# Ledger of designs, part 172: peptides against a protein of PDB entry 3V4L

Target 1, 386 residues: chain A of PDB entry 3V4L
Amino acid sequence: GQPLAKDKVALLIGNMSYWEHPKLKAPLVDVYELTNLLRQLDFKVVSLLDLTEYEMCNAVDEFLLLLDKGVYGLLYYAGHGYENFGNSFMVPVDAPNPYRSENCLCVQNILKLMQEKETGLNVFLLDMCRKRNDYDDTIPILDALKVTANIVFGYATCQGAEAFEIQHSGLANGIFMKFLKDRLLEDKKITVLLDEVAEDMGKCHLTKGRQALEIRSSLSEKRALTDPVQGAPCSAEALVRNLQWAKAHELPESMCLKFQCGVHIQLGFAAEFSNVMIIYTSIVHKPPEIIMCDAYVTDFPLDLDIDPKHANKGTPEETGSYLVSKDLPKHCLYTRLSSLQKLKEHLIFTVCLSYQYSGLEDTVEEKQEVNVGKPLIAKLDMHRGL

## One batch from the design tools (peptide; made by RFdiffusion4, then SolubleMPNN)

Design b2_p19_3_s1 (from b2_p19_3, 8 letters changed)
Fold by OpenDDE base, seed 2:
Structure b2_p19_3_s1 (fold): chain B 386 residues (1-386), chain A 19 residues (1-19)
Amino acid sequence: as target 1 above (386 residues)
Amino acid sequence: MMGILKPTEEELAEEEKAL
C-alpha cells in the first residue's frame, strides 16, 4: 500500500539579522515559500526568523514534542553554518565572532533526539555553508546514532563548499530554494526529488563549480513529502500535537475600536511567520466634521524591541513585509512585530487616534489600550528559562 | 558562512535564458 504518515511536522528556521556576522536576505523568501509549499503538503509548519541560540534550542525542543512514532519530521535551516568532522552546525543570530560549537546547534544531536521519537521519516534540508570552521577545534563526541533506514539530508552544497544567495535588486531565493520550490510538490520518493533538484541546480551558470547539492540518505522505503497523513487523530498524543501546533498559529481576532469623537477603527492581524505578525489599522468611519485623522499603534512591550520609526507605515513594504502585502487590506497603517518569540507577557499596546476638526488648528488625541493575549508562537512560552 | 553572489545584469540575463 502507499506509505502513510501518522502526521507531518516541519520546523523552518531562517537566520538573517546576525549581530556579529554578514546579514543575509534569502532566508526570508526561502522560509516563506517553503512554508507555503509544505502547508499544501499537509505539514504542520512552524516558521521562525532570526533566532538566538537559546531561542533555537527552545524551537527544537518544541519541534521534538510534536514528533512521535510514524510522524514525518522535516527540519529546514537557512543561514550561516559550518561543518566540522561531518557534523553540521547551525549558527544563531547572537553567535560571537568567531563562533564555536558551544555557540551553535549541532544537527546530528537533533537527529539523535528525532530517532528516539521513532519517527517515520527524518528530512534535513540544510541551506548553509559546509566549510570547516578553523576557530573550532572541538571534536564532537556524538553518541552512536541508532540504525534507522529513514534519514534524508539535502545539503544545499557539497562538503567543504559554500552555499550562496544572490543579492541583486529586490528579494531572491537562495540557490537551493530556487530549484527546490519547483519540484517540492511532486509525488516522488524524497531522494529522487532531491536528485532532480541537484540536476536542475547543476544547470545554474552562476554557481557552476561553486555549489552543488549533496544528498545523504539511509531511506530504504519509498517515502514522499506527498504521502497522505493518516486520518483523524486517534491517539491522545496526536490530539496534544494538533493542539500545540494550533496554539502556535492562532492570530488575534480582528477588532472594531470606537472612539469618543465618533471615529471607528478596524484593528487587524496577519501572520507572516510563526514569530512575525503584521498589525494593521484602518479608519472605517469618520464624522464629516473631522477633516484629518490617523490611528497609530504604540506602547508595545519592551521585549519586542519595536522601533517607532518602523511602526505605522503607509505600506507593508515600508515595515519590511514584502511577501504578505498582497494578502493585506489596502489603505491601512502597518506595523511589523518580528520577534514574537521574545514576548513573555500578553501583547498589550495602545491605539492612539490623532484627529483635527474643521476650523480648529489644534490636533486632538484619544487613546485605547488593547490586550490581544499571546499571539502565534508567543503561546509556546519559548522563554521559560530566562 | 553563506556566500553572497552579486551577479552583473549580463550574468543574470544569461541565467534567465538558460532556464
Scores: peptide ipSAE 0.321, ipTM 0.855, DockQ to the pose 0.862
Fold by OpenDDE base, seed 5:
Structure b2_p19_3_s1 (fold): chain B 386 residues (1-386), chain A 19 residues (1-19)
Amino acid sequence: as target 1 above (386 residues)
Amino acid sequence: MMGILKPTEEELAEEEKAL
């Protein structure tokens, strides 16, 4: 019979906005497209952009809490990386130059922890370079991995090689995701699917002789990403996992704010990623005696590091939101919160209405404080140890 | 580190024809 997954959980990390290293672009598109594909495959997906070392550790720990016996786990990483002595290191955005193993996450350590969960399938998709870092002489003494079946690695490149993104006039995928996305929904054994992706990548003229997909597998069973999830969650662990995932994906409800002047504002929220939210405001009612009015969001928590110059834009694209802009309502003011993982407390902010009456020269202001609780990933309290 | 390719429009148009 077709194998059943007890559940399906994915963590996707895209690091682009490095402090001390070259900035990337592809991880934005790659994480977004992969998120949408994995959701069609009934995965519970956490998608995170631009994580520090500490934030990456916490995201991995929270992901490992969602893993259990017979659960399918998928970890995707896109960003800078290196490989020393067969150990793969994911580079956080705050990593120094040069970076070392103590600044990075070792994939084989994550694998060890995943093996302890007795998962039904573990998939690692590593869209990173596998060149040696000559500034890191550390030989990690990794404990012997348990002899567990059902592990698959898809490396975007071979040992000692680079992975590439294409930077041209627009947003583009990395080379690995460009070919992976076209096959990901196929009802095939995951190793067969990745072999077909490797053959497709092998036809790419741009990366010929520079990048080649490497597959490592201990998968002894016919398992696919298309394998159906076991029906209604009957176990206490399945209920806990569903609740934990639901917390990380709960958007604030849309609000209708009423001002004393009789102006009504719709306040709405959209998720771009698990740590990236768009706030949008629209004027839904204006009394005829008010000739002009604008609604601004301000007074955000300092932990979010929001520059007011980048808030309250007339288009989603002006905030850096290119992917979800089609799904957003038009004719709003837009603000992008790109670091929700940093939020320690409730998201409290001010909606400021500036307006003018017919026949008065002076502008009037009204303000309302809004508390939306902890949105999206902020509900996981990734900072509880600081 | 991730590699960045900056192909020409001609190289991109050849790649799109080959896929």
Scores: peptide ipSAE 0.328, ipTM 0.858, DockQ to the pose 0.846
Fold by OpenDDE base, seed 3:
Structure b2_p19_3_s1 (fold): chain B 386 residues (1-386), chain A 19 residues (1-19)
Amino acid sequence: as target 1 above (386 residues)
Amino acid sequence: MMGILKPTEEELAEEEKAL
């Protein structure tokens, strides 16, 4: 019979905004497009941008809590990385220069923990460099992996090589995701799918002789990303898993704010990623005596590091929100919250209405505090222990 | 580190013709 997944869970991490390393661009598009494809494949997807070491550890721990016997686990990483002694290290955004294994997440340690969960399939898609880090001579003492015959690595590049992104006049995928996205929905054994992606990538003249996909697999069964999820959650563990994932993906409800002047504001929320949310405000009712009015959001929690210069923009693109701009309502003011994993408390902020009456030169302000609880990934309390 | 390619318009036009 066709293999069944007990469930399908994916963690996607895209690191771009490095503190001490060159900034990347492709992980933004790559994580977004892969999230949408994996959702079409009935994956529970957690998508995270720009994680510190601590935040990456917590994201992996929360991902491992979603894993259980017969669950398909997929980890995607796009960012800086290295490979020492056959061990793959993902580099957090706060990693020092030079970085070492102590500042990085070892993929083989994550694999060990996934094997302890008795997962049905373990897929690692590593869109990172595999060059040796000559500043790190640490030989990781890894425990012996179990023989589970369910492991697939898709490396964006071969051993000792770089993975590449193309920076041209717009947003573009990394080389690996450019080819992976066109095949990912195919009902094929995952190793066959990745082999076709390797052939397609091999036609790219820009990366010829510089980047080549490497597949490492022990997968003994015909498992595909298209494999159906086993029906209604029959176990307490499956219910808990569904509840934990649902918490990490719950948006605040849209609100209608009413001010004393009689102006009504619609406050709305959109998810770009599990840790990135767009707030938008629109004037839905204005008394005729009010000639001009704008609704600004302000007084965000300090943990979010919101620069007011990047808040309350007339377009989503001016906030850095290029991917979800088509799905957002028009004629709003937009604010992008890109670090929801840092939120220690409830998301409390102020909606400030600035308005002018006909025949008065002075602007009037009214303020209303809004509490939307913990949005998206902030419900997982990934900051617990900082 | 992830490599950054900055292809020329000519190199991109050659890639589009090769696909």
Scores: peptide ipSAE 0.340, ipTM 0.863, DockQ to the pose 0.861
Fold by OpenDDE base, seed 4:
Structure b2_p19_3_s1 (fold): chain B 386 residues (1-386), chain A 19 residues (1-19)
Amino acid sequence: as target 1 above (386 residues)
Amino acid sequence: MMGILKPTEEELAEEEKAL
């Protein structure tokens, strides 16, 4: 019969804003596009940008809690990386220069933990460099992997090579995602799908002789990303997993704020990623005696590192939100919260209404505090343990 | 480290002709 997944779970990590390393751009687009494709494949997707070592460890731990017997697990990573002695290391944004294995996440350790969950399929899509790190001579002694015959690695590049992003005018995919996205929805065995992606990448003149897809697999069954999810949650654990995932993707409800001057504001929320939310304010009612009126958001928790210079923009694009701008309401002020994983407490902030009456030179301000609880990924308390 | 390609307009025009 056709293989069935008990469930499908994906963790997508895109690291771009490195502290001590060259900044990347492609992981933004790659994680966003892959998230949308995997959602069409009935994956529960957690999508995270710009994680520290600690945040990456916690994201992997939370991902492993979503895995169980017969669940399909997919890990995608886009960012800096290296490969030493056949072990793949994902580099967090806070990694020192030079970085070592102690500052990085080993993919083969994650695979070991996935095998302990008795998963139905383990897919790793690694859009990172596989060049040796000469500053790290550590040979990880990995325990012998179980013979599960359900493992697929898609490496964006061959061993000892670099993976590339194209930085031209605008936002572009990395080379791997450029070709992967066109085939990802095909009802094919995942190793056959990746082999076709390798053939398509092989036609790219820009990367010819520089980057080639490598497939490493031990897959005894015809498993595809299109394999249907088993319809009824058969266990209490499956219900808990579904509820936990749903909580991690719950947006705050839109609010209508009423000010004493008679101005009404709509406060709305949109998810760009599991850790990236856009707040928008719109004036929905203004008394005729008020000539100018703006609704600013301010007084965010310090843990979010919100620069006021990038808050309250007239367009989503001015906040750095280029991908979801079409789905946002127009004529708002926009603020992008890009680090929701850092939120330890409830998201409390102030809505400040600044307005002017006809015939008065002075601006008047009214303020309301808003508590929206823990939005999106902040519900998982990824900072538990510090 | 991830490589950054900054193709020339000529290299891009060759890629568009090959697709």
Scores: peptide ipSAE 0.307, ipTM 0.848, DockQ to the pose 0.861

Design b2_p19_3_s2 (from b2_p19_3, 6 letters changed)
Fold by OpenDDE base, seed 5:
Structure b2_p19_3_s2 (fold): chain B 386 residues (1-386), chain A 19 residues (1-19)
Amino acid sequence: as target 1 above (386 residues)
Amino acid sequence: MMGVLKPTEEELKEEEEAL
């Protein structure tokens, strides 16, 4: 019979806004498109952008808590990276220049921890460079990996080579995701699917002789990303996993705010990623005696580092939200919260209504505080050290 | 570090014609 997954869980990390390194663009699109494809494959997906070392460690630890016997685990990383002595290092956004192994996450350490979970399939998709870092002389003493089957690595490039993104007009995928996305939904053994992606990428004239996909596999069974999830959660562990995933995806409910002047505002929320939320406001009712009115969001928690100059934009694109703008209501003011993993407390903010009456020159302000609890990834309390 | 390709419009057309 077709193999069954007990469950399917994915962690996707896209690092692009580096502090001490060149900024990237492709990880934004790559994580978004891969999230949508893996959701069509019945994966529970956590998608995270721009993580520090500490936030990456906590994201991996929370992902490992979702893994269990017969679960399919997928880790995707897009960003800066290096490879020393066959060990792959993912570079966090806060990594110093030069970075070392002590500032980075070792993929082989994550693999060791995944092997302890007796997973049905482990897939690593590493969209990063595999050049040596000559500033890191550390030879990691990795403990011996268990001799386990059902591990697959898709490296976007060969050992000692670079991975590339294409900078053209607009948003584009990285080279690896450009070819991976077209095949990811195919009902094929994952190693056969990745081999076909390698052949497609091998035809690319732009990267010929610069980048080639490498597949490393111990997969002894015919397992696919299309393999069906085992039916209703029958174990306590499956129920806990479903609840943990649901917490990381719970948006605040849309609110209708009523002001004393009789203006009504619709407040809405949309997820771009598990750590990125768009707040939008619209005026849904205005009394005829009010000639002008605007509704602003302000007074965000300091942990979110929200610049007021980037809040309350007339378009989603002006906030940096290019991917979800089609799914948002039009004629709102938009604010992008891009760092929900930093939120220690409830998301409390102020809605400020500024308005003018017919025949009065002075503007009047009314304020209403809104508490939406912990949205999305903020429910996992990733800022609390385990 | 991740590399950045900045293809010309000609190199992009050659890639689209080859797919």
Scores: peptide ipSAE 0.291, ipTM 0.837, DockQ to the pose 0.871
Fold by OpenDDE base, seed 4:
Structure b2_p19_3_s2 (fold): chain B 386 residues (1-386), chain A 19 residues (1-19)
Amino acid sequence: as target 1 above (386 residues)
Amino acid sequence: MMGVLKPTEEELKEEEEAL
């Protein structure tokens, strides 16, 4: 019969905004597009951008809590990386220059932990460099992997090679995602699908002799990303997993704020990623005596590191939100919260209404405090212990 | 570290014509 997944869970990490390393662009688009494709495949997807070492560790721990016997686990990473002695290291955004294994996450350690969960399939899609780091002489002592015959690695590049992004006029995919996205929905054994992606990428003249897909697998069964989730009544564990995932993807409800001047503001929320939320404000009612009126969001928690210069923009794109802008209401002020993983407390902020009456020179302000609780990934308390 | 390719418009056009 066709293999069945008990459930399907994916963690997608895109690191771009490195402190001590060259900034990337492709991981933004790659994580977003892959998230949408994996959702069409009935994956529970956690999508995270720009994680520190500590935040990456916590994201992996929370991902491992979603894994159980017969669950399909997929880890995607796009960012800087290296490979020493056949061990793949994902580089966090706060990694020093030079970075070492002590500053990075070892993929083979994650695989070990996934094998302890008795997963049905383990897929790693690693869109990172595989060059040796000559500044890291550490030989990681890894525990022996179990013989589970359910492991697939798709490396965006060969051992000792670089992975590339194409930076031309705007946002573009990395080379790996450019070809992967066109095949990902195909009902094929995952190793066959990746082999076809390797053939398609091999036609790319830009990367010929620079980047080639490497597939490493120990997969004894015909497992596909299209394999249906087992529709039997959820075990208590499957219910807990579904609740945990739902908790990490719960947006605040849209609010209608009423000010004393008679202005009504709609406050709305949209998810770009599991740790990235857009707040938008719109004026839904204005008394005719008010000639000018704007609704600003201010007084964010310091943990979010919100620069006021990037808040309250007339377009989503001016906030750095290029992907979800089509799905957002028009004629709002937009603010992008890109670091929801850092939120220790409830998201409390101020909506400030600035307005002017006809025939008065002075601007009047009214303020309302808004508490929206812990939005999206902030509900997982990824900063417990800091 | 991930590499960045910055192809010219001509190199991109040659790639599109080759696909």
Scores: peptide ipSAE 0.281, ipTM 0.834, DockQ to the pose 0.857
Fold by OpenDDE base, seed 1:
Structure b2_p19_3_s2 (fold): chain B 386 residues (1-386), chain A 19 residues (1-19)
Amino acid sequence: as target 1 above (386 residues)
Amino acid sequence: MMGVLKPTEEELKEEEEAL
């Protein structure tokens, strides 16, 4: 019969905004597009941008809690990385220059932990460089991996090579995602699908002799990303997994705020990623005596590191939100919260209404505090290890 | 580290015509 997944879970990490390393752009698009494709494949997807070492460790730990016997686990990483002695290291955004293994996440350690969960399939998609780091001579003593015959690595590049992104006039995918996205929905054994992606990437003139996809697999069964999820959750663990995933994707409800001047504001929320939310405000009612009226959001928790210069924009794109802008309502003010994983407390902020009456030169302000609880990934309390 | 390609518009057009 067709193989069944007990469930399908994916963690996607895109690191771009490095503190001490060159900034990237492709991971934004790559994580977003891969999230949408994996959702069409009935994956429970957690998508995270710009994680520190601590945040990456916690994201992996939370991902491992979602894994169980017969679950398909997919880890995607796009960012800086290196490979020493066949060990792949994902570089967090806070990694020092030079970085070492102690500042990075070892993929083979994650694989060991995934094998302990008795997963049905383990897929690693590593969109990172595989050059040696000459500043790190550490050889991790890895325990012997179990023979599970269910492991697939798709490396965006071959050993000792770089992976590339294309920087042109717009947002573009990395080279790996450019070809992967076109085949990802195909009902093929995952190793066959990746081999076809390797052939397609091999036709790319831009990367010829610079980047080549490498497949490393022990997969003995015909398993595909298209394999159907087993029906209704029959275990307590499956229910917990579904609830935990749902919590990580729960948006605040849209609110109608009423001000004393008679202005009504709609406050709305949209998810760009599991750790990135757009807040938008719109004026839904204005008394005719009010000639000018704007609704600003302010007084965010300091942990979110929100620059007021990037808040309350007339377009989503001016906030750095290029991907979900088509799905957002028009004629709002937009604010992008890009670090929801840093939120320790409830998201409390102020809505400030600035308005002017006809025939008065002075602007009037009214303020309301809003508590939306813990949105999206902030519900997982990724900080509980401190 | 991830590499960055900065192709010209001509190189991109040649790539689109070759795919």
Scores: peptide ipSAE 0.320, ipTM 0.855, DockQ to the pose 0.849; fails the geometry check
Fold by OpenDDE base, seed 2:
Structure b2_p19_3_s2 (fold): chain B 386 residues (1-386), chain A 19 residues (1-19)
Amino acid sequence: as target 1 above (386 residues)
Amino acid sequence: MMGVLKPTEEELKEEEEAL
């Protein structure tokens, strides 16, 4: 019979906004497109951008709580990385220059923990460099991995090589995701699918002799990302997993704010990623005596590090939101909250209405405080250790 | 570190014609 997954869970991490290292662009598009494809494959997807070491550790711990016997686990990482002695290290955004293994997450340590969960399939897609870090002389003594015939690594590049992004005038995928996205929905054994992606990448003139996909697999069974999820949650653990994932993906409800002047504002929310939310405001009613009015959001929690210069933009693109702009309502003011993982408290902010009456020179302001609780990933208390 | 390719407009056209 066709293999069944008990469930399917993916953690996608895209690191771009490095503090001490060159900034990247491709991980934004790559994580977004992969999220949409894996959702079509009935994966529970957690998608996170720009994580610190601590935030990456917590994201992995929360991902491991979603894993259980017969669950398919997929970890995708796009960002800076290195490989020492066959160990793959993901570099957090706060990593020092030079970074060492103590500042980074070892993928083989994550694999060990996934093997303890008795997962049905473990897929690692590593869109990072595999060059040696000569500033790190540590030989990690990894505990002996269990012999499981269910592991697949897709490395965006060969051992000792670089992975590349294309910097052109627009948003572009990394080279690996450019080819992976066209094959990912195919009902094929995951190793066969990755071999086809490797053949497609091998035809690319831009990467010829610079980057090639490497596949490392112990997978003895015909398992595919298309394998159906086993029906209704049969265990208490499956119910808990579904509830944990649902909490991490719950948006605030849209609300209508009414001001004393008779202006009505629609406040809405959209998810770009599990830790990135767009707030949008729209004036839905204006009295005719009000000639001009604008609705600004302000007074965000300090943990979110919101620059007012990047808030309340006339387009989603001016906030740095290029991907979800087609799904957003038009003629709003837009604000992008890109660090929801940092939110310790409820998301409380102020909606400020600035308006002018016909024949008065002075602007009038009205304010309303809004509490939307903990949105998206902020429901997972990723900060419980600080 | 992830590398950055800066293809020329000619290299991009050759890639579009090869797909």
Scores: peptide ipSAE 0.267, ipTM 0.824, DockQ to the pose 0.853

